# Ledger of designs, part 221: peptides against a protein of PDB entry 3QIS

Target 1, 334 residues: chain A of PDB entry 3QIS
Amino acid sequence: PSLELSRREFVFENVKFRQLQKEKFQISNNGQVPCHFSFIPKLNDSQYCKPWLRAEPFEGYLEPNETVDISLDVYVSKDSVTILNSGEDKIEDILVLHLDRGKDYFLTISGNYLPSCFGTSLEALCRMKRPIREVPVTKLIDLEEDSFLEKEKSLLQMVPLDEGASERPLQVPKEIWLLVDHLFKYACHQEDLFQTPGMQEELQQIIDCLDTSIPETIPGSNHSVAEALLIFLEALPEPVICYELYQRCLDSAYDPRICRQVISQLPRCHRNVFRYLMAFLRELLKFSEYNSVNANMIATLFTSLLLRPPPNLMARQTPSDRQRAIQFLLGFLL

## One batch from the design tools (peptide; made by RFdiffusion4, then SolubleMPNN)

Design b2_p22_3_s2 (from b2_p22_3, 7 letters changed)
Fold by OpenDDE base, seed 5:
Structure b2_p22_3_s2 (fold): chain B 334 residues (1-334), chain A 22 residues (1-22)
Amino acid sequence: as target 1 above (334 residues)
Amino acid sequence: SEEEKKRREEFEKEVQELFAEP
């Protein structure tokens, strides 16, 4: 069996978080026999492609002189955004298109990724006084490494924040402040806030705005700004309540005094973001007659974002654990 | 409005107090 490929080289320029890009090519059976094609893993890989890439179709059959279109889809989700922001991964891959009893065909994927404040750590963002697209990639790596070390020191209670010659971190990321301050100003009377979805085009504009500028006003509807806050919290590499405190939050869920003591043990940036979000959400609840927001809805929505189970425990989360997690947040909303 | 300004000043004060807590 043999194939002819219309292209073997693909370039994805300016790849961004949540922005789908597509490149198409044709494969043709120029042989005299039917062939089965499939994308196969390389020798050391478990998957035929990186998590941000897919082929559609990834397998199929071609009769003699048959042609099929294959789409190469590049999409950076929450699962790939952090490793691309740090430069640990890149928009580079090699796909192996295999023919049963035939030849392997190599496809080269290349491109560039544009960093996002989405999927960046709270610690790194508290050190970023400028938009992330203004920060050199080398400095992003240093900020993530320093942020990991500061988180570890804060959790260990070992070293007071060395008030040394480094610029003082922000109390909260400017991105979360901009989102919350917009919602505080304009969305308290918004009917169905956090219940109506945003527009995908407006979400992309909000992300691009926060990555490239410090705006006076966030673009888009209040629904899109509210959903952008949810996406931001979901994309955090470490949730607002650090994984190390997850079980203690569940164990304390019915004791409001212990809940407050658990929150006081968070790293300073995480603690500040948590307290800031709870203050904002309590303010929204005062307008429940206008915005249809209630404490149970908010606690249920934000629990999956703020108090995530550690990756090793996700498959074991019980309905009881979920109810305890909701109850933990309710103690800060009521 | 003056009421909205007051609501903002009260919230900003609450937030600053929360950041000052250990």
Scores: peptide ipSAE 0.496, ipTM 0.937, DockQ to the pose 0.810
Fold by OpenDDE base, seed 3:
Structure b2_p22_3_s2 (fold): chain B 334 residues (1-334), chain A 22 residues (1-22)
Amino acid sequence: as target 1 above (334 residues)
Amino acid sequence: SEEEKKRREEFEKEVQELFAEP
């Protein structure tokens, strides 16, 4: 069996978070026998491609002189955004198109990723006074490393080493402040806030706006701005309530005094973001007659975003654990 | 409005107090 490929090199320029890109090519059976093709893993890989890439179709049969179009789809989800922002991963891959009883055909995938404030740590964002796209990639790496070390020191209650001449971090990320300040100003009377989905085009504009600028006003509807806040919280590498405190939040869920003591043990930026979000959500609840927002709805929605189980416990989350997590947040909303 | 200005000033004060807490 043999194949002819119309293209073997693919370049995905300016790949962004949640923006689908597609490149297409043709494969043709130029042999005299039917053939089966499939994308196969490389020797050390579990998958035929990286998590941000897919081929469609990824397998199939070709009769002699048959041609099929294959789409290579690049999409950076919340699951890939953090490793691309840090430069741990890149828009580079090699696909192996295997032909049964035939040859392997190699496809080269390349391109560039544009960093996002979505999927960046709260600690790093508190150190970014400018939009992330204005920050050199080398400095982003340093900021993530420094942010990890400062998180660990804070959790260990290590004596603050003399703050050398490092620029004081922001109390909260400017991106969170911009989203919440917009919603506070314009969305308190918005009917069905956090219940109506945003527009995908507006969400992309909001993400691009926060990545590239410090706007006076966020573009899009209140629903799109509200959903952008949810997407931001979901994309965080470390949730607003750090994984290390997850079990203690569940154990304290019915004691409001212990709940407040658990939150006081968060890293400063995480604690500030949590308290800021709870203050904002309590403000929204004052307008429940206008916005149809209630404490149970908000607690249920935000619990999965703010208080997610550690990766090792995700498969073990019980309905009781979920109810305790909701009860923990309710103690800050009521 | 003066009421909306007051609501903002009260919220900004609450947020500042929350950031000052350990």
Scores: peptide ipSAE 0.449, ipTM 0.925, DockQ to the pose 0.793
Fold by OpenDDE base, seed 2:
Structure b2_p22_3_s2 (fold): chain B 334 residues (1-334), chain A 22 residues (1-22)
Amino acid sequence: as target 1 above (334 residues)
Amino acid sequence: SEEEKKRREEFEKEVQELFAEP
């Protein structure tokens, strides 16, 4: 069997979080026999491509002189955003298109990724006084390393070093402040807030706005701004309630005094974000007559975002654990 | 409105108090 490929080199310029890019090429059976094609893993890889890449179709049959279009889809989800933001991974891959009883054809994937405040740690974002797209990539690495060290010191209750007044971190990320401040101003009377989905185009505009600027007003509907807050919290590499405190939150869920003591043990930026979000959500609940929002709905929605099980426990979360996690948040909303 | 301004000032005060708490 033999194939002809219309292209073997693909460039994905300016790849962004949640923005799908597609490149297409044709494969043609220029042989005299039917052939089966498939994308196969390289030696030592478990998958034929990186998590942010896919081929569609990834396998198929071609009759003699048949042609098929293959789509190469680049999509950065919450699962790839953090490693791309840090530059640990890059928009580079090699695909192996295998023919059964035939040759291997190599495809080169290249491009560039544009960093996002989505999928960046709360600690790093508290150090970023400017939009992430204004921060050099080298400095993003340093900010993540420094942020990890400060998280560990804070968890150990080590006295913060008296860092000079110019280098003090923000109380909360400016991106969280902008989202919550907008919702506080404009969305308290919004019917079906956090129940109606946003528009995908508006979500992309909000993400780009937060990555590139410090706006006076976030673009899009209140529904899109509300969903952008949920996406932001979901994309955090470490949830607002750190994984180390997850079990203690569940164990304390019915004791409001112990719940407050667990929250006081969070790293300062995580604690501030948690308290700020709870203050906002309590404010939103005062308008329940207008926005149709209630404490049980809010607690159920935000529990999966704020109080995520550690990766090693995620597959084992019981209905009892979920109910305890909801009860933990209810103690801050009521 | 003056009511919205007051609501904002009260919320900002609450938030600053929460950030000052250990």
Scores: peptide ipSAE 0.470, ipTM 0.930, DockQ to the pose 0.819
Fold by OpenDDE base, seed 1:
Structure b2_p22_3_s2 (fold): chain B 334 residues (1-334), chain A 22 residues (1-22)
Amino acid sequence: as target 1 above (334 residues)
Amino acid sequence: SEEEKKRREEFEKEVQELFAEP
């Protein structure tokens, strides 16, 4: 069997979080026999491609002189955004297109990723006074490393913030402040807030706006701004309630005093974000007659975002654990 | 409105108090 490929080199320029890019190529059976093609893993890989890449179709049959279009889809989800933001991973891959009883064809994937405030740590964002696209990638790495060390020190209660460091971190990420402040101003009377989905185009504009600027006003509908906040919280490499405190939150869920003590043990940035979000959500609940928002709905929605089970426990989360997690948040909303 | 301004000032105050809490 033999194939002809219209292209073997693909460049994905300016890849962004949640922005789908597609490149197409054709494969043609220029042989005299039917052939089966498939994308196969490289040696020691479990998958034929990186998590941010997909081939469609990834396998198929071609009759003699048949041609098929293959789409290479690049999409950075929450699962890939953090490692791309840090430069630990890159928009580079090699695909192996295998012919059954034939030869391998190598496809080269390359490109560049544009960092996002989405998928960046709260600690790094609290240090980042400028839009992330103005920060050199090398400095983002240093900020993440320093932020991890500061988180560890904060958890250990060991170091009073040295008042003398000329660059005091923000109390909360500017991106969260911008989102919440917009919603506070404009969305309290918005019917079906957090129930109506945003527009994908508006979400992309909001993400790009937060990545590139410090806007006076966030573009898009209140629904899109609200969903952007949810996406932001979901994309955090570590949830607002740190994984180390997850079990303690569940164990304390019916004791409001212990719940507050658990939150006080969060790293400063996480604690501030949590308290800020809870204050905003309590404010939003005052307008329940207008926005159709209730405490149970909010608690259910935000629990999965703010109080994520550690990766090792995700598969074991019981209905009781979910109810405790919801009850924990309800104690801050009521 | 003056009411919205007051609501904002009260919320900003609450938030600052929450950030000052240990």
Scores: peptide ipSAE 0.479, ipTM 0.933, DockQ to the pose 0.826

Design b2_p22_3_s3 (from b2_p22_3, 7 letters changed)
Fold by OpenDDE base, seed 1:
Structure b2_p22_3_s3 (fold): chain B 334 residues (1-334), chain A 22 residues (1-22)
Amino acid sequence: as target 1 above (334 residues)
Amino acid sequence: SAEEEERRKRFEEEVAALFAEP
């Protein structure tokens, strides 16, 4: 069996968080026998492609002289955004198109990724006084490494705040401040806030706006801005409540005094973001007559975002653990 | 409204107070 491929090199320019890109090519059976094709893992890989890439179809049959279109889809989700922002991974891959009883055909994937404030650590964002797209990628790496070290020092209570650091970090990321300030100004009376989905086009505009500018106003509907806040919190590499405190939050869920003590042990930026979000959410609850927002809905929604189980415990979360996590957050909303 | 602006100011003051805690 043999295949003819219309293209073998693919370039995905300006790949962005949550923006689907597609490149298509054709494969044709130029042989005299039916053939089965499949994308196969390389040696030592578990998957045929990186998590941000997909082939559709990834397998199939071709009769003699039959042609099929294959779509190569590039989509950076929350699962790939952090490693692409840091430059740990890149828009580069090699796909192996295997022909049963035939040859392997290699496809080269390349491109460039545009960093996002989505999927960037709270610590790094607190150090970014300018939009992330104005920050050189090399400096993003340094900011993430420095932010990790500062998180550890803060958790260990080892370092007095070095008053001599020429640039004090922001109290909260400007991106969170912009989202929350917009929602506070314009969305307190918004019916079905956090219950109605945003528009995908508006979400992309909001992401691009936050990545490239410091706007006076965020574009899009209140629903899109609200969903953008949820997406932002979901995309954080470290949740607002650090993984190290997860179990202590569950253990303290019915003691409001211990809950506050646990929050006080968060890194400064995480603690500030948590307090800021809780203040905002308590304010929204005062407008429940207009926005249909209630404490149980908000606690249920935000608990999964703010108080994520560590990756090693995700599959082990019990209904009791989920209820404790909700109860922990309710103690800050009521 | 003036009441919304006063609520905004109170919220900004509450937020500022949260950041003024050591």
Scores: peptide ipSAE 0.026, ipTM 0.616, DockQ to the pose 0.702
Fold by OpenDDE base, seed 3:
Structure b2_p22_3_s3 (fold): chain B 334 residues (1-334), chain A 22 residues (1-22)
Amino acid sequence: as target 1 above (334 residues)
Amino acid sequence: SAEEEERRKRFEEEVAALFAEP
């Protein structure tokens, strides 16, 4: 069996978070026999491609002289955004197109990723006084490393944060402040806030706006700004309530005093973001007659985002654990 | 792994959600 490929090199320029890109190529059976093709994993890989890449179709049969179009889809989700922002991963891959009883054909994928404030740590964002696209990638790496070390020191109750670091971090990320300040000003009376989805085009504009500028006003509808806040919280590498405190939150769910003590043990940026969000959500609940938002809905929605189970426990989360997590958050909303 | 299948499924669901017309 033999294949002819119309192209073997693909370049995905300016890949962004949540922005789909597609490149197409053709494969043709130039042999005399039917053939089966498939994308196969490389040696030591479990998957035929990186998590941000897909081939469609990834397998198929071709009759002699048959041609099929294959789409290479690049999409950076919440699962890939953090490793691409840090430069741990890159928009580079090699696909192996295998022909049954035939040859392997190699496809080269390359490109560049544009960093996002989405999927960046709260610690790094608190150090970042400018939009992420203005920060050199080398400096982003340094900011993440420094942020990890400070988080670890804070959790260990070790050395007081040296107040003498020449650049004091922000109390909360500017991106969260911008989103919440917008919602506070314009969305408190918005009917079905956090229940109505935003527009995908507006979400992309909001992401691009936060990545490239410090706007006076966020573009898009109140629903799109609200959803952008949810996406931001979901894309965090470390949730607002750090994984290390997850179990203690569940154990304290019925004791409001212990709940407040657990939150006081969060790293400064996480604690500030949590308190800021809870203050906003309590204010939003005062307008329930206008926005149809209730404490149970808000607690249910935000619990999954703010109090995410550690990866090792995610598969074991019981309905009781979910109820405790919701009850923990309700103690800050009521 | 089951985690890699779940990541792949999430990718497909998120890509599908981008094209789900309101």
Scores: peptide ipSAE 0.029, ipTM 0.492, DockQ to the pose 0.014
Fold by OpenDDE base, seed 5:
Structure b2_p22_3_s3 (fold): chain B 334 residues (1-334), chain A 22 residues (1-22)
Amino acid sequence: as target 1 above (334 residues)
Amino acid sequence: SAEEEERRKRFEEEVAALFAEP
């Protein structure tokens, strides 16, 4: 069996978070026999491609002289955004198109990624006084490393933040402040807030706006700004309530005094973001007659975003654990 | 791994959702 490929080299320029890019190529059976093709893992890889890449179709049959179009789809989700922001991963891969009882055909994937404030840690964003696209990639790595070390130091209560440095971190990320301040000003009376989805084009404009500027006004509808806040919280590499406190939140869920003590143990940036969000959501709930928002809906929605189980426990989360997590947040909304 | 298979499914779901919005 033999295949002819119309193209073997693919370049994905300016890849961004949540922005789909597609490149297509054709494969043709130039042999005399039917052939089965599949994308296969390289030696020591579990998958045929990186998490931000997909081939469609990834396998199939070709009759003699048959041609099929294959789409290579690049999409950076919440699962890949953090490692691409840090430069730990890159828009580079090699695909192996295997032909049953035939040859392997190698496809080269390359490109560049544009960093996002989405998928960046709260600690790094609190140090980042400028839009992420203005920050040199080398400095992003340093900010993430410093952020990890400061989180650990903050948790250990061992080192006072050297308040004397000209580089004091922000109390909350500018990005989350901009989103919440916009919603507070313009969305308190918005019917079906957090229940109606935003527009994907507006979401991309909001993301690009936050990545490249410090706007006076966020573009898009209140629904798109609300969904951008949800996406931001979902894309955080560590949730607003740190994984280390997850179990303690569940254990305290029915004692509002203990719940407040648990939150007081969060790293400064996480604690500030949590308190800021809870203050906003309590204000939003005062306008329930206009926005149709209730505490149970908000607690249910934000629980999955703010109080995530650690990855090792995700598959084991019981309905009781979910209810405790919701109850924990309800104690801050009511 | 089961985690990588779940990441692949999530990618497919998010890409499908992106096309399902009108």
Scores: peptide ipSAE 0.024, ipTM 0.443, DockQ to the pose 0.014
Fold by OpenDDE base, seed 2:
Structure b2_p22_3_s3 (fold): chain B 334 residues (1-334), chain A 22 residues (1-22)
Amino acid sequence: as target 1 above (334 residues)
Amino acid sequence: SAEEEERRKRFEEEVAALFAEP
């Protein structure tokens, strides 16, 4: 069996969070026998491609002189955004197109990723006084490492951050402040807020706006700004309530005093973001007659985002654990 | 696009599923 490929090198320029890019190529059976093709893992890989890449179709049959179009889809989800923001991963891969009883054909994937405030840690964002696209990538890595070390120090040592010559971090990320301040000003009377999805084009404009600027006004509908806040919280590498406190939140769910003590143990930026979000959501609930937003709906929605089970416990979450998690959050909304 | 509409629909379904479980 033999294949001809129209292209073997693919460059994905300016890859962004949640922005699909597609590159197509044709494969042709230039042999005299039917052939089966498939993308196969490399020797040390479990998958034929990185999580942000997909081939469609990834396998198939070709008769002699038959041709098929293959799409290479690059999409940075919440699952890949953090490792791409830090530069731990890159827009580079090699695909192996295997021909059954034939040859391997290598495809080279390359490109560049543009960092996003989405998928960046709260600690790092609190140190970023400028849009993330104005911050050199080398400095982003340093800010994430320093953020991790300060988080660990804050968890291990109740030592007040030494007021030393380091620029004081923001109390909350400017990106969260911009989203919540917009919703507070313009969305309190928005019918079906957090229930109606935003427009994908508007979501991309919001993401690009937050990554590149400090706007006076966020573009898009209230629904798109609300969804952008949900996406932001979902994409956090560590949820607003740190994984370390998850079980303690469940255990304290029916004691409002213990719940407040658990929240007081969060890192400063996480605690500030939590309090800021709870203040906003309590204000939003005052307008329930206009926005159709109720405490149970908000608690259910935001619990999954703010109080995520640690990865090792996700498969073991009981209905009782979910109810405790919701009850924990309700104690801050009511 | 049809894929954007399908992604929107999946998001609507995920959001709706978050609200549909008591």
Scores: peptide ipSAE 0.007, ipTM 0.437, DockQ to the pose 0.022; fails the geometry check

